# Peptides against a protein of PDB entry 6TME: the designs that were tried, part 299

Target 1, 324 residues: chain A of PDB entry 6TME
Amino acid sequence: NRLKRAYIALQAWKKAFYSDPFNTAANWVGPDVCSYKGVFCAPALDDPSVLVVAGIDLNHADIAGYLPPELGLLTDVALFHVNSNRFCGVIPKSLSKLTLMYEFDVSNNRFVGPFPTVALSWPSLKFLDIRYNDFEGKLPPEIFDKDLDAIFLNNNRFESTIPETIGKSTASVVTFAHNKFSGCIPKTIGQMKNLNEIVFIGNNLSGCLPNEIGSLNNVTVFDASSNGFVGSLPSTLSGLANVEQMDFSYNKFTGFVTDNICKLPKLSNFTFSYNFFNGEAQSCVPGSSQEKQFDDTSNCLQNRPNQKSAKECLPVVSRPVDCS
Target 2, 324 residues: chain A of PDB entry 6TME as posed
Amino acid sequence: NRLKRAYIALQAWKKAFYSDPFNTAANWVGPDVCSYKGVFCAPALDDPSVLVVAGIDLNHADIFGYLPPELGLLTDVALFHVNSNRFCGVIPKSLSKLTLMYEFDVSNNRFVGPFPTVALSWPSLKFLDIRYNDFEGKLPPEIFDKDLDAIFLNNNRFESTIPETIGKSTASVVTFAHNKFSGCIPKTIGQMKNLNEIVFIGNNLSGCLPNEIGSLNNVTVFDASSNGFVGSLPSTLSGLANVEQMDFSYNKFTGFVTDNICKLPKLSNFTFSYNFFNGEAQSCVPGSSQEKQFDDTSNCLQNRPNQKSAKECLPVVSRPVDCS

## One batch from the design tools (peptide; made by RFdiffusion4, then SolubleMPNN)

Design b2_p28_2_s2 (from b2_p28_2, 20 letters changed)
Fold by OpenDDE base, seed 1:
Structure b2_p28_2_s2 (fold): chain B 324 residues (1-324), chain A 28 residues (1-28)
Amino acid sequence: as target 1 above (324 residues)
Amino acid sequence: EEEKEKELEKLKEEIEKKEKELESILPR
């Protein structure tokens, strides 16, 4: 009986709670697991006459605890949403038995350890949110081989390079922000045909931006701020026909910010402050447009306010990085 | 409703037996 297995799993989980400030599991008593708060039952996909636990939603429950291995008994769960809790430890490998997993949200918790590779075992996974945790180590390249709609990795401890497999991703939204990623953005990024939003904020990324970014025709948000990027902005950025929000602030970019970037047809906000740009087109000047907002603060621009000193600029501007 | 209660009672009795077999049921 699938509900028997679910009962065992849910009771094991209740025992794994250290704190339940809203008494979310107060009604987690007895065999009627479908009446449990945050437990949702549906007809089984293989037998519509059988009721199974199909979803868990414990979002915003502020529960402290861990995920016990007995959760692997919830084999019919397709939706697992436990964000905004205080769950700690690792994601159990026993969750590999949840072969129907479609949406997995463990964001805003206290999870640790490497990337939860169990997520890669779920054939039907479309949504993965592991942001705001303490996951660490390398991102497995195989994450981008998954047919995911969204990949939220931000606010973790991930390190190393972004996998070159990123170009295989079908995701519309990918967040890398506030990790420890290093190295260059892979040139394969331009192959992300469904990409709408990509965020690299607050990493240790470096090198030149790949020209292939300009192939991201569907991107509406591109944020590469607070990294170590160098060189000039790729001229191919003129290809970002749908970009609305673009942020390159807090990097080490040099060169000239061109009209072809600042005149992008959908561009609403373009922040390129806190770099070493030594020139900008008139179309890039803050206040030059009523439709577009620009920030050119703290660059090496002539005749602009709030720029870096010549002493700060000269050593960098005189040694431009060739990105060719 | 009455059929559901009977089903739940039967389920309760069976669950207590199955809890002892957790290790055999638990995915590795």
Scores: peptide ipSAE 0.021, ipTM 0.493, DockQ to the pose 0.018; fails the geometry check
Fold by OpenDDE base, seed 5:
Structure b2_p28_2_s2 (fold): chain B 324 residues (1-324), chain A 28 residues (1-28)
Amino acid sequence: as target 1 above (324 residues)
Amino acid sequence: EEEKEKELEKLKEEIEKKEKELESILPR
C-alpha cells in the first residue's frame, strides 16, 4: 500500500528531527498521512482512484535534523520543498526511487558532501535549488544535460571549473554565485538558447570573457562581478539586445568601455567599477542618461572622480592581457 | 556499482520488514 510506505517514511523522518520549533510535525500521528502538516496528497498518475503523497512543503519550518534513507519510500513525490530549515548531513541515495521528482528545493539548510548526484537520476526534474548549503567538490558535467528550467547553486563550497556542457543547458536562470569556481567561462556559454539570467558573483573565475557571450540574445541579467577576469570587454557584448542589468565590478578588466555596450537598447544598469579600465565612451559616463545608471568608480579613468592612484594603475594598464 | 546494488537490496529488505510490521498494526 502506497500510503503505508509513506507512513513509514514520514515517521522515520519525524524520528530524525532534533528540533521542531514551530511544532510542524506535532500532528504527524496515525495512519492518515494526508492530514499531516506540510504533506500533500493527490490522485496517482497511474491510477486516479488511488490517493498518494505527491508533495512535501516544509519551507521556513526551522527544523533541525537529517534526511533518513526511508524517504526513498515516498515514490509518488513530485514536489519536495524543504527550504529554510536546519537539515544536515547528505542527500540520501535512496531518493533515486522518487522517479516523478519535478521540483527539488533543499535551499537554505546545512547539507554537506559532494554534489547530490541522485538529482541526476530523476528523468522529469525541472527545478533544482541547492543554494545556501555546504555542498563541496566538483560540479558534475551531466547537470547541464538535464532539461532544467532553473539551476540554483549559489552560496555553497563548489570548486573546480565550470563544465563545458553548460552550453547544452535549457535553463532560463543559472546561479553560480558565492562558490569557489575557478578557470575560464566556457566558450559554449553562447549556446544557452533559453538563458535569461546568469550570475557568477564572488567566485575565483579568471581569464578573458569569451566572445560567445554576445550570442545570449535573451539575457536580461548578466553578473560577473567579484572575480579575477582580465583583458578587455568583448566587442560582441553589443549583441545583448535584451540585457537590463549588467555587472562587471570587482575584477581586473582593462581597456576601453565602448559606446556600443553603453548604448544597449534595454540596458538600465551597468556597473563596471573596481577594475582597471583606462577609458570610457561619453555614453558610459554616470549621469549621461536619465534612463540608464552607470558606475565607473575605482578605475584608471582620466578626469573622473574616485579613481585609483597612478601607482595602482600603471603596473596593470602598462601590461594589458591580450584576449586574441 | 555492486556495492550500491547491495545497499539498495539491504534497504529493500529493511523496507519490506517494516511494511510487514506496519501491516500487523494497521486495522484491516
Scores: peptide ipSAE 0.022, ipTM 0.521, DockQ to the pose 0.014; fails the geometry check
Fold by OpenDDE base, seed 3:
Structure b2_p28_2_s2 (fold): chain B 324 residues (1-324), chain A 28 residues (1-28)
Amino acid sequence: as target 1 above (324 residues)
Amino acid sequence: EEEKEKELEKLKEEIEKKEKELESILPR
């Protein structure tokens, strides 16, 4: 019964291929679905004597097509990896029947529409990669109520604010980069207990950085570059005891870059270029350390090379934003 | 051989029936 359902689903999917340049589905013939290229069978969790389709791996197959609703018959699939293809359309709601879904990677495709809310229905989901698509609209707040290890959202068309529920996330890696997110970073960010890497690059985020960022004691990568952030860097950033990579470049930050930030014990790279900083500590000066790289380019710093003109600096520096 | 062809034909009929059931679950 289960392998018959899988055969139905896989044959429907083969019919949904417009192009298969590597002939990946050439052997997708006959009832022996476990012999199909990119199809992996395992003993069923409820009956070890029964073989089921437990995984799909079609990564880098350059397949053009869509995901048909018949994929909802693959009820034993825990691993679904189809990155680096040319799949288009929407993620089928019928995938809600895949209650064992553990890893879902549809990255680097041509998917469109809103956030695939079917991913929220999977109780055991740990890995979600939807990056490098054309997903749009609001991010559902409920995504951060999921017990996910990683959340990859970058290179899409997501809009609106970052949900306040972000502080509930147990994810070690979260990427928001290259979307259209707006508003402030939520203060609840400091509650992300397992966070190692967070990337906000290339959005429309604004306001002051929340002081609560300094509570992210496990963060190794913090990138907030290419946004509209204002004000001074929070003094609480001195609490980032494990940060290695930090990027605040291409914002509207002002004030003084302090020793407490530049002397962070694991800091290897700190980029704060293309802002309106009017001072920096000696420990922040590029070339001051052999172990740390700094970039202070295009700020309002005195006696430093490659700074903004007084004409560009004066209107911004004379009107500092108070973040208190 | 003939039994395998008949099983395949039954599977095709089951496919078409399941397709219609699943189309009703598509996002509107």
Scores: peptide ipSAE 0.025, ipTM 0.554, DockQ to the pose 0.020
Fold by OpenDDE base, seed 4:
Formats: C-alpha cells, structure tokens, sequence
Structure b2_p28_2_s2 (fold): chain B 324 residues (1-324), chain A 28 residues (1-28)
C-alpha cells in the first residue's frame, strides 16, 4: 500500500525532528497521512482510484532536524517544499526513488556536504532551489544537462570553475551568487537559449568577459558584480536587446564604456561603479537620460565626481589586460 | 478506533524493518 509506505516515511521523519516550534507535526498521528499538516494527497497518475502523497509543504515551519533515509518511501512525491527550516545533514540518496520529483526546494536550511547528486537522478525535475545552505565542493557539470526552468545555487560554499556545460541549460533563471566560484565565465554561456536572468554576484570569478555574452538575446538581468573580472567590456554586449538590469560593479574592468552598451533599447539600470574605466560615452553619464539609471562612481573617469585618485588609477589603467 | 490502533501497531513493526533496509542507502 502506497499510503502505508508514506506513513512509515512520515513517522520516521517526525522522529528526526529535534524542534517543531509551531507544532506542525502535532497531528502526524495514525495511518491517515493525507490529514497530516503539510502533506498533500492526490490521485495516483497510474491509478486515479488510489490516493498517494503527492506533495510536501513545510515552508517556514522553523523545524530543526534531518532528512532520514525513509523519505525514499515517498515514491509518489512530485512537490517537495521545505524552505526556511533548520534541517541539517545531507540530502539522502534514497530520494532517488522519488522519480516523479518536479519541484525540489530545500532552500534556507542548514544542509551540508557536496552538491546533492540525487537531484540529477530525477528525470522530470523542473525547479531546483538549494540556496542559503552550506553545500560545498564542485558543481557537477550534469546539472546543466537537466531540463530545469530555474537553478538557484546562491549563498552556498560551492567552489572551483563554472562547468562549460552551462551552455546546455534550458533554465530561464540561474543564480551563482555568494559562492566561491573561480576562473572565467565559460564561452558556452552564449548558448543558453532560454536565459532571462543570470546572477554571478560575490564570487571569485576572473578573466575577461566572453564575447559570447552578447548572444544572450532574451536576458533581462545580467549581474556580474563583486568579482575579479578584468579587461574591457565586450563590444558584443550591444546584442543584449532585452537587458533591463546590468551590473558590472566591484570588478577590475578597464577601458571605455561605449554608446552601444548604454543605448541598449530596454536598459533601465546599468551599474559599472567601482572599476577602473577611464572613459564613458555621454549616453552613459548618470542623469543623461530620464528612462535610464547609471552609476559610474569610483572609476578613473575624467570630469566626473567620486572617482578614484590618479595614484590608484595609473597602475591599473597603464597596464590594460588584452582580452583579444 | 480499535481497528486503527491495530493497524498502527502493524505499521510500527514495518517501520523498524524498513529503517534497516534503507540504512544501506545513506550517503557515504
């Protein structure tokens, strides 16, 4: 019986709770698992006459505990939402048995260990949110071979390079922010055909921006701020026909910010502050447009307020990195 | 009610059995 397996799993999970401040699992008693708070039943896909546990929603329950291996008995679960709890430990490999997994949100918890490779085993996964945890090590290249709509990785301990497989991703939203990623952005980024939003904030990324970024015609948000990027902005950024929000602040960029970037047709906000830019087009000047906001603060620009000193600028501007 | 309690006891016995079976699937 599927509900019998679900009962075993849910009772094992209740035993794995260290704290339940809102008494969320107080009614998790008896065989009627469909009455449990945060447990949702639906007709089974293979037999509409049978009720199964199809979803878990424990969002914002402040539950402390771990995920026991018995959760692998929840084989009919398609939605697993446990956002904003205090769950710790690792994601159990037994969750590979949840072959219907569609949305997996374990964000804002205390999970540790490597990337939860069990997420790669789910054939129908569309939404993956593992942000605001302590996941560490390398991002597996295979994550971008998944037909995900969104990939939220931000605020973790991921390190090493971004996989070149990123270009295979069908995701509209990808967040890398606030990790320890290093190296260059892969040139394959330009192949992300469905990308709308990408965020690299607060990593150890370096090198030149790849020219292939200009192929991201559907991007509305591009944030590469708070990294170690060098060289000039690619002239191919003129291809970002739908970009609304663009941030290159807190890097080591040099050169001239051109009209073809600042005149992008959908651009509403462009921040390029805290770099070493030595010139900008008149269209890039803050206050030059009513429809566009610019921030040129703390660069090496002449005749602009709040710029770096000549002493700070000269050592960097005199040694431009060639990105060709 | 009594039938539900008997069903619960049988389910508790199955918990212990399934816990042992699933321990082998723990992340290493």
Amino acid sequence: as target 1 above (324 residues)
Amino acid sequence: EEEKEKELEKLKEEIEKKEKELESILPR
Scores: peptide ipSAE 0.022, ipTM 0.547, DockQ to the pose 0.021

Design b2_p28_2_s3 (from b2_p28_2, 19 letters changed)
Fold by OpenDDE base, seed 3:
Structure b2_p28_2_s3 (fold): chain B 324 residues (1-324), chain A 28 residues (1-28)
Amino acid sequence: as target 1 above (324 residues)
Amino acid sequence: EEERKKELEKLREEIEKKREELESIAKR
């Protein structure tokens, strides 16, 4: 009996709660699991006459606890939303039995350990949100082999390089922000055919930006701020026909910011402050357009306010990194 | 492998339908 298994799972989970400030699980009593707060039932996919637990929504419940292995008994769950709680520990491997998993949101919790590889076992997963946790280690390259619509990894402790398999991703939104990723952005990034938004903020990424970024013609948001990128901005960035928000601030970029970038047709906001740019086109000057906002603060620009001192600029500007 | 792919696509379609039924908890 599927509901009996669900009952076992949910009671085990209730027992795993350390704190339930809103008494969310107060009504988690008895065999009628479909009446449980945050538990949603639907007809089974294989038998419409059978009612099963198909969804969990415990968002914003501020529950402290952990995910017990008995959750693996919830084999019919397709939607699992438990963000903004205080769940700790690791994601149970037993969740591999949840083969119908479609959306998995465990964001804003206190999960630890390596990337939850159990997510890779879900063949139908479309949405993965594990942001604002304490996941650590390497990102498995296989994550980008999955047909995900969105991948939220930001605000964790992930390290190492971004896998080259990123080019295989069909995701429209990917965030790496506020981790410990290092190395270069893979050249395969240009193959992300459905990419609309990508965020690299606040990592240890370095090297030159790959020219292949210019192939991302559907991207509307590109944020690479607060990293260690060097060299000039790729001329191929002129290919970003739909970019609206672009941020390269707080890097070590050098060279000239060109018209081809600043005149991008959909560009609304372009921030390239806190770099070592030694020139900019007139179209890049803040205030030059009413439709576009620019920030050129703290560069090595002549005749602009709030620039770095010559002492700070000269050592870097005189030795530009050649990305060619 | 092709058969499996078709099976998975069918399953995905069914899951999506179920997701619509559970739109109250859907992320998107």
Scores: peptide ipSAE 0.023, ipTM 0.612, DockQ to the pose 0.020
Fold by OpenDDE base, seed 1:
Structure b2_p28_2_s3 (fold): chain B 324 residues (1-324), chain A 28 residues (1-28)
Amino acid sequence: as target 1 above (324 residues)
Amino acid sequence: EEERKKELEKLREEIEKKREELESIAKR
């Protein structure tokens, strides 16, 4: 019965294919769904004597099509990976029936619409990858209430502010890059207890960086480049004991880049180019260290090459934003 | 349950390998 339902679902999906360049679904014929390319069966959790469809892997199949509602019949699927295809439309709400969903990867497709809230209905979800799509609208705050290991949201059309609930996230990796997020980074960010990598690249974020960033003791990658951040770098950044890659380039930062930041013990690359910094410690100067790489290009630094003109600097540097 | 876990783990490993490859390409 369960495999029969899977058969119905998979046949409906095959019919929803507009193009299958690699003929991935060529063998999707007949009731033996476990033999289908990209379909993986396993014993059911409730009855080990029953074989069920437990996983889908259609990664890199370049399939054009959509996800039909009949996919909701795949109630035993725990792993759903269909990245690097050309699937379009929305994620079906019927997928709420897939209560065993553990990993959901629909990245690098052509999905549209709001955040797929159906993902929030999966109690056991650990991995969510929806990057490289055209999802839009607000990010639901509930996403960070999920016990996810990773949250990949980059390269979409998400808007509005980053939810304050971000501090509740247990994810080690979170990507916001290349969206349309605006507003400030929530102060609650410092509460992300498991955070290793966070990327904000290429959004419309603004305001001052919260001091609470310095509480991210385990962060190895912090990239806030290509935004509209203002003010000085928080002195609390000296607390980033494990940061290896840090990028603040292409913002509107001002002030002095301190030794406490540039001498971070694990720092390998620190890029703060294309800002309005008016001073830097000697330890921040490119070439000052063999162990660290710095880029101070296009700031308002004195006696450094490739800096902004006085005309460009003066209006900004003379009116520093107070982040206190 | 143990058998299922093992099978799913294998699948996850394969998927992870593919993901790493994709990420590498995306970073270029």
Scores: peptide ipSAE 0.025, ipTM 0.671, DockQ to the pose 0.058
Fold by OpenDDE base, seed 2:
Structure b2_p28_2_s3 (fold): chain B 324 residues (1-324), chain A 28 residues (1-28)
Amino acid sequence: as target 1 above (324 residues)
Amino acid sequence: EEERKKELEKLREEIEKKREELESIAKR
């Protein structure tokens, strides 16, 4: 009996709770698991006359505990949302048995260890949110081979380079922010056909921006702030016909910010502050447009307020990195 | 198998409706 298996799983999970401040699992008593708070049942796909546990929603329950292996008995679950809790430990490998997994959200918890590779075993997964945890190590290249709509990785402890397989991703939103990623952005980034938003904020990324970024015609948000990028902005950025929010602040960029970038048709906010730019087009000057907001603070620009001193600028500006 | 596919799509639609009610993405 599938509901009996679900009962075993849910009771094991209740036992794995260290704290339940809102008494969320108070009614998790007896065999009627479909009445449990945060448990959702639906007809089974193979037999509509049979009711199964199809979803879990324990968002914002502030529950402290861990995920026991018995959760692998919830084989009919397609929706798993347990964000904003205090769950710790690792994601159980037994969850590989949940072959119908569609959305997996374990964000804003205390999970640790490497990337949960069990997520790669789910053939129908469309949404993956593991942000605001303590996951560490390398990002597996295979994550971008999956047909995911969104990939949220921000605010973890991931290290190493961004896989070149990123170009295979069909995701519309990808966040890398506030990790420890290093190296260059792969040139294959330009192959991301469905990309709307990508965020690299607060990593250890370096090198020149690849020219292929200009091929991202559907991108509305591009944020590469707070990294170690060098060189000039690629001229191909003029191809970002739909970009609305662009941020290159807190890097080591040099060169001239051109009209072709600042006059992008959908651009609403462009921040390039805290770099070493030595020139900008008039269209890039803050206050030059009522429809666009610019920030050129703390660069090496002449005749602009709040710029770096000559002493700070000269060593960097005199040794520009050639990205060609 | 075709019937199973239809049921899967129905389930996905139900999940999507529930997702819209969630604050999971709003944490940005």
Scores: peptide ipSAE 0.019, ipTM 0.601, DockQ to the pose 0.069
Fold by OpenDDE base, seed 4:
Structure b2_p28_2_s3 (fold): chain B 324 residues (1-324), chain A 28 residues (1-28)
Amino acid sequence: as target 1 above (324 residues)
Amino acid sequence: EEERKKELEKLREEIEKKREELESIAKR
């Protein structure tokens, strides 16, 4: 009996709650699990005459607790949304039994440990949100082999390099922001054919930007701010035909910001402040366009306000990194 | 596959309706 298994799982989970401030699980009593708050039933895919637990939505319930291994009994669950709670511990490996998993959102919790590799075992997963947790260690390369629409990893403790397999991703949105990633952006990034938004904010990334970024024809948001990138902006960025928001601020870039970048057809906001750029085209000057916003603050630009002193600029500008 | 998609979409709609009844908490 599938519902009986679900009952066992849900009762085990209720027992694993330390705090339920909104009494979300107050009605989690008795065998009728389909009446439980936050539990959603649907006809089974293999037998429409059988009702099964197909979804969990405990978003914004502020529940403190952990995920017990008995959750692996919820084998019919396709949607698992438990964001904005205070769940702690690790994601149980027993969730590998949830082979119908389609959307997995555990964001804004207190989960710890390595990347939840159980997510890689779900063949039909399309949405993965694990942001705003305390996951740590390396990002498994296999994450980008998944046919995901979105990958939210931001605000965790991930470290090491970004896997080269990123180019295999079919995701439209990927966030790496506010982790501890290091190394260079892989050249394979240009192969992300469906990418619309990618965010690298606030990591320890370094090196030159790969020229292959210019191949991201569908990208509308590209944010690489608050890292340690060096060298000049790739000339191939002129290929970003659909970019609307671009941010390279708070890096160590040098060189000249070209007209070809600032005149990108869909560009609405381009921030390149807090670098060591020593020149910019007239089209890059803030106020030069009514349709575009630019920020060139705190660079090494001549005849512009709010720039770094010569003393600050000279040591860096005189030793440009050659990315060619 | 199409049947699965349809069922999932239906479930999403149901969840969305239920979400509207829930008290929301802003993400950190």
Scores: peptide ipSAE 0.025, ipTM 0.652, DockQ to the pose 0.033

